# Designs tried in a protein design run: peptides against a protein of PDB entry 2AKA. Part 70

Target 1, 299 residues: chain A of PDB entry 2AKA
Amino acid sequence: MEDLIPLVNRLQDAFSAIGQNADLDLPQIAVVGGQSAGKSSVLENFVGRDFLPRGSGIVTRRPLVLQLVNSTTEYAEFLHCKGKKFTDFEEVRLEIEAETDRVTGTNKGISPVPINLRVYSPHVLNLTLVDLPGMTKVPVGDQPPDIEFQIRDMLMQFVTKENCLILAVSPANSDLANSDALKIAKEVDPQGQRTIGVITKLDLMDEGTDARDVLENKLLPLRRGYIGVVNRSQKDIDGKKDITAALAAERKFFLSHPSYRHLADRMGTPYLQKVLNQQLTNHIRDTLPGLRNKLQSQL

## One batch from the design tools (peptide; made by RFdiffusion4, then SolubleMPNN)

Design b2_p15_4_s1 (from b2_p15_4, 6 letters changed)
Fold by OpenDDE base, seed 2:
Structure b2_p15_4_s1 (fold): chain B 299 residues (1-299), chain A 15 residues (1-15)
Amino acid sequence: as target 1 above (299 residues)
Amino acid sequence: SAIEEALEELDRFLS
């Protein structure tokens, strides 16, 4: 069963090599969320390294296919840079930025052509995620005025696929009813069958308020439920606060919070990673029989 | 090809 995710990784690599078209519907998890929703922090917490581009506005400008592979060694590889092993994750960040700029130019435009990054680590579970650009961005620099629409169009290319699960990342310190992530998820998954909710910034909620009803799946029910996480603050990220320490603080947060203590074992980044591994594995198992014939007919 | 190899592996998994 643990081989299913690597199998799909090989399929992804093969299809990317020939210029995968929009008709392919591989089982995958697309990560959606607004700017500063905490997507990058969640992904970096899975790896335990700082490796994603940071900044204001549109940071992710190409889909990032992030393939996490449990291994005895720790290094990263890009599909576009075969044979090069990255052990410095700052260099990984720089390569993502360079490869993005190579395709999009200097205008901070977007491209639907994915970057394929594989990370081997003893600290990860097998997991593949597609990180997508943040929604509802104000055009900056030389970006076209319709950049927000272009982003939405790009996201729709992924999230409309039936075999695509949606990791909807929403901050708790904002009105969940106005979550860009949940809005787009509701648009393409009105019954909440393919959406996994992630609630970030639980530590930044106003005193006297909590997201208990959301996390208990009682406010805006999703079949696959919600998982709360606590990420490093932007200040902590800029200051290179240790992710391991942050994960410990996250655990402490849930255990000590009156509203979340009873949920603590079903919250936090490590639990999220486990759930995603399981859900992706099961999803692959369920979809592969149908995908086989479909893929055969398309090749 | 890589695609053929991947499909063969898929077939083995589904058999």
Scores: peptide ipSAE 0.224, ipTM 0.844, DockQ to the pose 0.796
Fold by OpenDDE base, seed 5:
Structure b2_p15_4_s1 (fold): chain B 299 residues (1-299), chain A 15 residues (1-15)
Amino acid sequence: as target 1 above (299 residues)
Amino acid sequence: SAIEEALEELDRFLS
């Protein structure tokens, strides 16, 4: 059953090539969260490489279909430039930026047209995520004044689909009850059946506070639960702190924290990656009969 | 087509 995710990846690529983007209800995981919630850092931690655009405001301006494929080799390829293998992940970052700018221009606008990026690596589990623009309330640059709603509308194209799982990324150092990610998830998944919560910035919480109740699934219960992670700080990223070192620090954080040590084996980026792989695989299996019918109807 | 091939592959999983 390990081939289910790659199978869906091929389907996703095929449908993308014919312009079938949001219409097809493919089993997938959409990543949602406010700006600076830590979405990009989570994805980079999965790959173990710096490859996503950085900056302030809306960094992800197009949906990024990130297809992680476990392989003996390490390289990336884009659907829009078939045949080119990227082994330098800085070039991957540059290509994402260039391709984004090609479509959106220099105004920092958004586009619903996905970028399809496949990463082969021995360091990843099979996993497909759709990184979506971060929810924001403040336009930057030449963005339209209604950019917030444009982003929401874009997100809704993905998260309203029944076969879409939602990775809701929320920072712990903000009011989780007012998390943009959890709000949108609750709106489209009121029973919490499709939502996986990720809590970032646990290391940035005020002394004497913790997110134990959230991580134990007691505050805002999700059927699929919550997983806490600790990402590199912006300072660490700017200083090019090694992701491997960051992952070790993350493990140490959970093990040494009085509020989280009992949860440590079910926390952190590696565990999150494993859970998402399993959840997606199982979800694909459950949706295969319906997917067959959908595929047949597209012929 | 790629879709047809994918459908065939999917069908193998369902069979």
Scores: peptide ipSAE 0.228, ipTM 0.857, DockQ to the pose 0.722
Fold by OpenDDE base, seed 4:
Structure b2_p15_4_s1 (fold): chain B 299 residues (1-299), chain A 15 residues (1-15)
Amino acid sequence: as target 1 above (299 residues)
Amino acid sequence: SAIEEALEELDRFLS
């Protein structure tokens, strides 16, 4: 029995080396969501470290292929600087920013060229995600006026691929009917076959309201369902609240909430990781035979 | 090449 996710990781690395990542329909999960939807927090919660760029506006400006690998040790490696092991995740964040700026310049432009980051950790399941720039409608700083469309075009390069699963991240404290993530997912996956819904900011909903119907897959049904999560607040992040404590608080939130208690075992970041690992593994198994033929034709 | 190596691994899995 071979681990399928590491196999695809090697394929991703190989294709990145030749600059053909965008042209290959690799079995993968693309993460989509509006700015401030909580995507970065979800990914950081998987790792248990703060390592993604922060700031106003567009933070992710290149696709980030995040390869999580269960290991006895904890460190990160970039494909663009093999051999350098990062144990300080602040340095990881700085490297992402530096590598992004190297390609895009300082004007906060975007590039479709992926950054490949592998994180070894005893606290992760094998899981690969492609973090994509947050969808926005308003240019900030020196961004080009058509930045919204540039981002959308970049996202489409990934999410239109048949072998791409979509992790659609939507905040619960906003109108879900207007979710950027769900809109783009619906556009490219109208039958909801490739989309996994993540609902963030459940703790920030107005008193007397809840997202129970969404989480029960009764509204905007997805074949792969919805998973609710509770991320650290910006105040908690600024206050350096550790992710472990945040995960405990998340569990407590679901267990204590009248609308979500019955769903608690199928909610939260740890459950999301398990689901994504399983779904990605199964998806890889189903798509590999077809991928083989495609790869042979490209050599 | 890295692609050839990856393909070889894929072939081993699919065999």
Scores: peptide ipSAE 0.218, ipTM 0.854, DockQ to the pose 0.749
Fold by OpenDDE base, seed 1:
Structure b2_p15_4_s1 (fold): chain B 299 residues (1-299), chain A 15 residues (1-15)
Amino acid sequence: as target 1 above (299 residues)
Amino acid sequence: SAIEEALEELDRFLS
């Protein structure tokens, strides 16, 4: 049986080449969240490498179609520079920044034109995610005053699509009622059918508080539920803490926490990867017949 | 075309 995720990857690449990515409702997972919600850290934890741009402002300024492919080798490839294999993930980060700047200029503007990045690794499951700019309310630098709305409009291009699953990333140390991710998800998915909740920063919650009710899907129910993760702290990132070590610490966190230990087997980055792989695979299987028919009708 | 190629690939999978 052919892997469905790689199949869709090839479709994504093909449609990207013809500039129709926004018009085709491909089965995919869009990652949404407020600024500093931990989206980049989650994605980097999947790969086990630091490869995404970092900064205090809007870091992701173009959609990043991140195609993770399980392979015996480890390297990255960009659709915009075919044939070049990146084995140094610092260079991957630099290429993302350079390609972003090429299109957006130096004013830290945004562009809806995606960057397509494929990462081959023995440490990943097949998984494709579309990382979207973090929602913000405050423009920085030379950004236009309406940058908030520009970002929202960009996100809506993805999350309004019926075949788009939504990975809503929310920090636990903030009021979930104010979660930008969950708000936008609820707007386009009011019944919570397409949304997967990721709760970050569980380790940064105030003493005496926990997100148990959220993680148990009792507070803001989603059909696909919630998965808690613990990312590296900024101190850990600055100190270049190994992601593998961070994943071990994450496991320990859930196992040792009185409020989460009973959920520990259904929490953490590795479990999230498995769930996303499975859900995306099933979602692709369900949507491909319809996609086929749609494509046929366009001939 | 890319669409045609995509369809061919889909058809191979769905067959």
Scores: peptide ipSAE 0.229, ipTM 0.858, DockQ to the pose 0.596

Design b2_p15_4_s2 (from b2_p15_4, 6 letters changed)
Fold by OpenDDE base, seed 4:
Structure b2_p15_4_s2 (fold): chain B 299 residues (1-299), chain A 15 residues (1-15)
Amino acid sequence: as target 1 above (299 residues)
Amino acid sequence: SAVEEALAELDAFLS
């Protein structure tokens, strides 16, 4: 069963090649959250490299199918330029930006056409995620005035699919009851069967407050629960603080915090990776029998 | 094709 995720990766690649990826109900995890919720940091922490577009406003403007593959070597490759190995992750970031601009133009618009990126690394577990544009209500630059709805429509193409798990990323330093990620998840998954909650920015909460009730799955219960993480600050990211050091700091944060110490072994980025790997594997196993007929129909 | 290959792998797994 360790090969289930790679199997689905090949399915994703095959369907992407024929332009049918967005319409397929493949077992996958879609990542959703508001702008600045910490999605990019979570994904980069999995890889241990800075490789995603950053900035104000909408940074992810196309779905990014991120396929993490455990390997003895470290490099990335894109489906749209197969055979080219990227070892400099800054070049990976630049390629994402260039490929995005190639399709969307210069107006900072969005496109539902996915970018397929595979990252080989000794530091990752096998895991595939679909990173989606951050939800926003405010157009920036020359974005169309209805950009909010365009983003929502794009997200809905993924998260409404029955075989799509939802990684809902919410910042703890904002009102979680108003979390964009949890709201959209509740809309399409009202019983909380497909949603995994990630709580970021726990280190930025007001003094005297904590997210213990949320992390213990007592405030807004999800069947698949919540996992808290601590990402690098924007200053640390800009200063190129090492992700390995940040992960160590994250561990110390949970161990030393009076509200989270008892949860520390079930928190943090490494634990999140393990949980997602396990849940995705099980989800694939459960859904594979139904995929055959659909795949056959595409021939 | 890539689709045919993927289908073959899926069939092999499900058999």
Scores: peptide ipSAE 0.202, ipTM 0.837, DockQ to the pose 0.770
Fold by OpenDDE base, seed 2:
Structure b2_p15_4_s2 (fold): chain B 299 residues (1-299), chain A 15 residues (1-15)
Amino acid sequence: as target 1 above (299 residues)
Amino acid sequence: SAVEEALAELDAFLS
């Protein structure tokens, strides 16, 4: 049922208009991970465009409700400026930055007030994700010394909700046991029922090492499993390497790697997008009856 | 309202 995600999108928009978006337990996928874990790259790979803020430290400073809608046309639209169609995705990036700064100021502060962005594209499946600020322990610029805890508190507003699925993004080239994403997921989902693991930077692992045991769901089991992806390097991003070319390279990586070849058909960004679409659709179907009852009692 | 419309759609789906 492809129309379930758009239905929830309309609910999200409606509740955002009345200021209750963050308070409602809508079926959704929250994206969590440490800074530089590759969250933004995964989202951009879904769209096939560079449109998210760039920089060091905390890049995402407000929740970004990213609503992907399969369409014959390609454009973006913000809830805060309805009727304006963006066809230049650099302008989308600039609008996110401007809208973020409008609320948080220029001191790199954070706000729990979401930005709602809808992207119409022939290259996407229907999918809604909530991109959340990257977890960090180090304040940058004029950020308050307790920024780590402010971010965590913000994330908890989303991930503690029972109808929230968690897309936990962890880099393979760091100790998975110390993954910020998996730590917070384990805290709120100790049985691993709501968490989908994404392993990035598989191409940056030390020679002679691999994440096969993780990807096979044998090391830190999640009911919904793990999906490995290969994003563009920072050099590739700076050089404006085409995302389509990067996706082809990702496929080649998995197919040619001795440790991952047998998993190749269940790895990569396109497969991740498909899985998320299916899981979100099913999750919506399962949760809508309960949501209806709650809404009826509260409204 | 947008909320009412969304709820109507939800009800239609659940019917």
Scores: peptide ipSAE 0.200, ipTM 0.826, DockQ to the pose 0.790
Fold by OpenDDE base, seed 1:
Structure b2_p15_4_s2 (fold): chain B 299 residues (1-299), chain A 15 residues (1-15)
Amino acid sequence: as target 1 above (299 residues)
Amino acid sequence: SAVEEALAELDAFLS
């Protein structure tokens, strides 16, 4: 069953090579969320390494196809530079930045052309995610005034596909009703069939408030439910707090919180990774026959 | 082609 994700990875690589990544309805999970919603932190927590670009404003400016592969060894590879194995994840970060700049230039523009990154690690489950640019309303640098709409148009290329699952990342310390992630998900998935909710920043909620109703799937019901996570604080990131330690702190957070302790076994980054692996695997199984037929018809 | 190879793998899996 775990072999289905690697199979789709090979399909993704093949289609990327011919420039059809956006044109094919591959079974995949697209990650959507507002700027600073915590998307990158969630992805880094899966890997257990700091490897994504950091900064204010639009950080992800190209789709990042992140292919996690369980392996006895730990290294990363880019599709655009085959044969080069990265063992230093700082170099991975630098390569993402360099490859992004190569295509988008210096104006902080965006491009719909994906970067394909495969990470082999003993600490990951097989999982492929497409990290998309964060939704923002404020242009930065030399970005055009309509950058918000350019980002939305890019996201729509992915999330409108019927075989695309949507990982909607929303911060708990903001009004969930105004979540950019949930808004775009609702637009393309009005019945909530393809959307998985991730609630970040639960540790940053105002004292006396909680997201229990959301996490219990009672406020804005999604068929696939919600999973809460606690990422490293900015202080922790600046202090280079180990992700493993952060994951332990996350577990402790849920267990010790009066509003979340009863949900603790269904919360946190490790559980999220497991759920996504299972969801993606099942989704692939269901969609592959149709995909096969479509591919055959194109030959 | 890469696509043909991928399709072959897919076919093998679905068989």
Scores: peptide ipSAE 0.204, ipTM 0.834, DockQ to the pose 0.743
Fold by OpenDDE base, seed 5:
Structure b2_p15_4_s2 (fold): chain B 299 residues (1-299), chain A 15 residues (1-15)
Amino acid sequence: as target 1 above (299 residues)
Amino acid sequence: SAVEEALAELDAFLS
């Protein structure tokens, strides 16, 4: 049934060709979180490559439909430039930036038009995520003063869909009650049926504090639970610290931490990938009957 | 079309 994700990928591509994007209620996972919550780092950890735009302010300015496909080969393809295989992921980053700027301009504005990126890799599980702009309250550069609301409106186009799962990314070094991700998730998913919590920056928490209660699903319970991850620091990213090494450090972190040791096997990026693959697959299966009728209506 | 092909695949899974 793992082949269901590639099937939906083909549906996504087909619908993109006919101009259907956010209006299409395809089974998918939308990634939401505040600016600098660690969303991009999580996604890069899945691929094991640095390929997402970096910088100050809003890095993701268009929805990025990231289609991970397990394959014996490693390369990336964009829907907007079919036939071109990217093996250098720095070029992938540059293409994302260029394609973003082509539509939004250089003013750091946003656009609801998705970028479709497919990554083939032996190091990934089949998984499709929609990376959305980080929620922010502070316009930068030439951004419009209402950029916060533009972002929210964009996110709502995705997360309000019944077939959309929500990957809510929250940093542990901030009050969870102030999590933009969990707030928006609660707004559209009040029963917590579609939301998966990711807690980042566990290694940056104040000494003597931990997120055990959150990770044990006791503080703000979600049906699908929480998974903690440890990403590279910005300094490590800038210093080109190897993601593989970072993943090893993440494992060590959970195993050695008194508050998380007992949860270690259900924490970390690899486990998150597995869970997301399984949950997405199951979600697709559950929605397929309705999806058929929807697809036919789009002909 | 790509949509028709996708629909056919979907039908195959549902059968």
Scores: peptide ipSAE 0.204, ipTM 0.834, DockQ to the pose 0.698

Design b2_p15_4_s3 (from b2_p15_4, 8 letters changed)
Fold by OpenDDE base, seed 5:
Structure b2_p15_4_s3 (fold): chain B 299 residues (1-299), chain A 15 residues (1-15)
Amino acid sequence: as target 1 above (299 residues)
Amino acid sequence: SSIEEALEKLDEFLE
């Protein structure tokens, strides 16, 4: 049943080849959140490699279709440079940056044209995610004054689709009621049927506060619930802290925290991977039969 | 059309 995700990946590739990207309603997971919410860190934790662009402001400036494929080998491939296998993930990062700059220029603008990256690894579950630009209110560099709305419009192209699941990434050290991720999710998924909440920065909350009510799905209930994660700090990333060590620290955090200990088995990056794999697989099974009808209705 | 081609591709994978 895990083979359904690779099947959809092949369909996605095929549909992209025939120019069906704009109207494509394939089952997928779109990752949404404010700038610095921890989206890129979550994705890197899945792969266990540093491979995404880093920096201040809007780092993700094009949609990144990240196809994780469980394999005996570890390498990455881009759709825009077929036949080249990347085994050095620093080169993957550089390629993302180069390909982004090629389309957007050096002005830190955004483009709706996706980058398609497939990662084969023995350390991943089959999973396809679309990393989207972080929502922001403040233009940086030569970005246009309306960059906030450009990003929002780009996100809406994904999250409004019925077969799109939404991975809403929110930092716990900010007001969750004002989370950009949860706001956009509620706008397009008012019944909370397609949204999975991820709560980051749990380790950065003020002493005496916790996100227990959110993680227990009691504050802002989502049908698919919430999963807390602890990402590497920017200092840890700059210091090249090993992701494996960070995952161990994450596990320790949940197990040792009085407010989260009882939830520890349903928290953390490894559990998030399992949940996303399962939910995406089930979502594919449920939606593929209907895809025929949707496509036929467009004839 | 691109939609027709998409349907054909879908059918190929669902067979």
Scores: peptide ipSAE 0.116, ipTM 0.809, DockQ to the pose 0.305
Fold by OpenDDE base, seed 4:
Structure b2_p15_4_s3 (fold): chain B 299 residues (1-299), chain A 15 residues (1-15)
Amino acid sequence: as target 1 above (299 residues)
Amino acid sequence: SSIEEALEKLDEFLE
């Protein structure tokens, strides 16, 4: 059954090639979160490499269909440049930036046209995610004044689809009741059936506070629950701290924290990957019977 | 086409 995710990957690639991605309700996971919520760090932790654009403001400006494929080799491929294998993930980052700029220009605009990136790695589970632009309220640089609404409209194209699961990434060091990710998820999934909560920055919470109630699914219940993660700090990223070392530190954090030790086996990036793989696989299985007729109509 | 191939694989799964 591990072949279901690759099957959907082939469908995604095929539909991207014909420009009809927006009309297909493929089983997928859309990643949503406010700017600086730690979304990019979560995705990079899955790969174990730094490869996403960095900077102030909106770093993701096009949907990124990130297809993780377990393999004996490690390399990346883009759908827009078939046959080119990237082994340097800095070059992957540069290609994302270049391809984004090619379509959006240099004004930091956004485009709904996806970038399809496949990463082969021995360190990943089969998993496909659609990384979406971070939600923002304030235009930066030469962005249009309505950039907030443009981003929201783009996100809505994905998260309103019935077969779209939502990975809602929220920082613990901010008021979760005001989480942009949870707000948009609740808007399109009011019953919390399609939403998976990720809580980042647990290590940055004020002393004496914790997110135990959230992680135990008691504060804002989601049917699919919450998973806490600890990402590298910006200093760690700038200092080129190894992601593997960061994952070990994350494990230690949960095990040693009085409020989280009892949850430690159901927390952290590796567990999140497993859960997402399983949930996506099951979701694909449940939705595929209904997709046949839709796919035939796209021919 | 890649779509046709994908549909074929889908059909195999649904059988």
Scores: peptide ipSAE 0.129, ipTM 0.808, DockQ to the pose 0.702
Fold by OpenDDE base, seed 3:
Structure b2_p15_4_s3 (fold): chain B 299 residues (1-299), chain A 15 residues (1-15)
Amino acid sequence: as target 1 above (299 residues)
Amino acid sequence: SSIEEALEKLDEFLE
């Protein structure tokens, strides 16, 4: 049996090449969250490299179709740069920025046209994610005054699709009831069938508080549950702290925390990767017959 | 077309 995630990757590439991404309901995971919710850090932790744009305000300004492929070698490829292999992940970051700016200009605007990035690595599970712009209410720099609505409209193009799973990233050090990620997820998935909750910044919660009820799926229940993660601090990122060391610290955090130690085996970035791989694989299997029929009807 | 090729691959999987 062919690996299902790579199969969908080929479909994504084909549809992106013809500009038909919006018209097809491909099985995929869309990553949603407010600005600074920790989305980029989660994705970089999967790869074990720093390769995503950083900065103030809206960092992701185009959908990034991130295709992780387990391989014996480590390199990246862009669909828009066929034949070029990137082994320096700093160059990957620069290419994302350049390709973004090519379409959006320098005004920090957004575009719904996706960037397709494939990362081959021995350290990843097969996993495809669509990183979406962070939700914001306040325009920065030369952004248009309606940037909030532009972002929402862009997100809705993905998350309204029936075959789209939603990775809702929310920080623990903010009121979860006001989570932009969970709000949009609930709007399009009121029964919580397609949403996976990720709780970041658990290490930044006030003393005497915890997110145990959230992580135990008791506060805002999702069928697919919640997974807590601990990302590198901004200081650690700026200091280029090794992601492997950060993952070890994350494990230690959960094991040593009184409120989370009993959940430790179902928490953390490695577990999240595994869960997403499995859920995506199963989701693809369930949706492929329907997708085939739709594709056939369009030819 | 790329779509046709993708469909063929999909069909191969579903057979």
Scores: peptide ipSAE 0.129, ipTM 0.809, DockQ to the pose 0.744
Fold by OpenDDE base, seed 1:
Structure b2_p15_4_s3 (fold): chain B 299 residues (1-299), chain A 15 residues (1-15)
Amino acid sequence: as target 1 above (299 residues)
Amino acid sequence: SSIEEALEKLDEFLE
């Protein structure tokens, strides 16, 4: 049986080639969150490589369609650069930056035109995510004063689609009631049917506080629930701490924490990958018949 | 077209 996620990847590539990717209601997962919520770190933890642009302000300025494909080999490919295999993930990062700048110019503006990146790895499950620009309230540099609204409008192009699942990334060390990710998710998915909550920065919470009620789905219930993760600290990233070691530390964190020990088997990056793979696969299975009919009617 | 090819593969899967 052909894997459903790779099948949808081929559809995504085909539609991207004709410039209609944003208009298609393909079964997909859009990743949303405020700036510094930890979105990029979550994605890098899936791959086990540092490959996403980093910096202050708005780092992701175009949608990144990240197609993870389980393979015996490890390399990356861009749809805009066919035939080139990237084995150095630093070069992947540089290509994302270069391709972003090519379209957006020097003003650090945003573009709704996706970058399509496929990563083959023995360390990943089949999973496709659309990484979206981080929500911000403050323009930086030469960004237009309405950049906040431009980002929101871009996100809405994805998250309003019925076949779009929403990976809402929120930091635990901030008031969850003020989560940009959960706010936008609630706006387009008021019943919480399409939203998967990811809680980052659990290790950075104030002493004596925890996110147990959130993770147990008691505070802001989502049908698909919440998964807590622990990303590398900025110090760890700057120090080039190995992601594999960070994943082990994450597991230890949940197992040793009094408030999270009982949830430990349903927490962490590896579990998140499994859940997303399963949910996306099931979602594709449910949506493909309808998608087929829609596409056939357009031929 | 690439879309037609993708649809053919989709159809094969759904059969």
Scores: peptide ipSAE 0.133, ipTM 0.809, DockQ to the pose 0.741

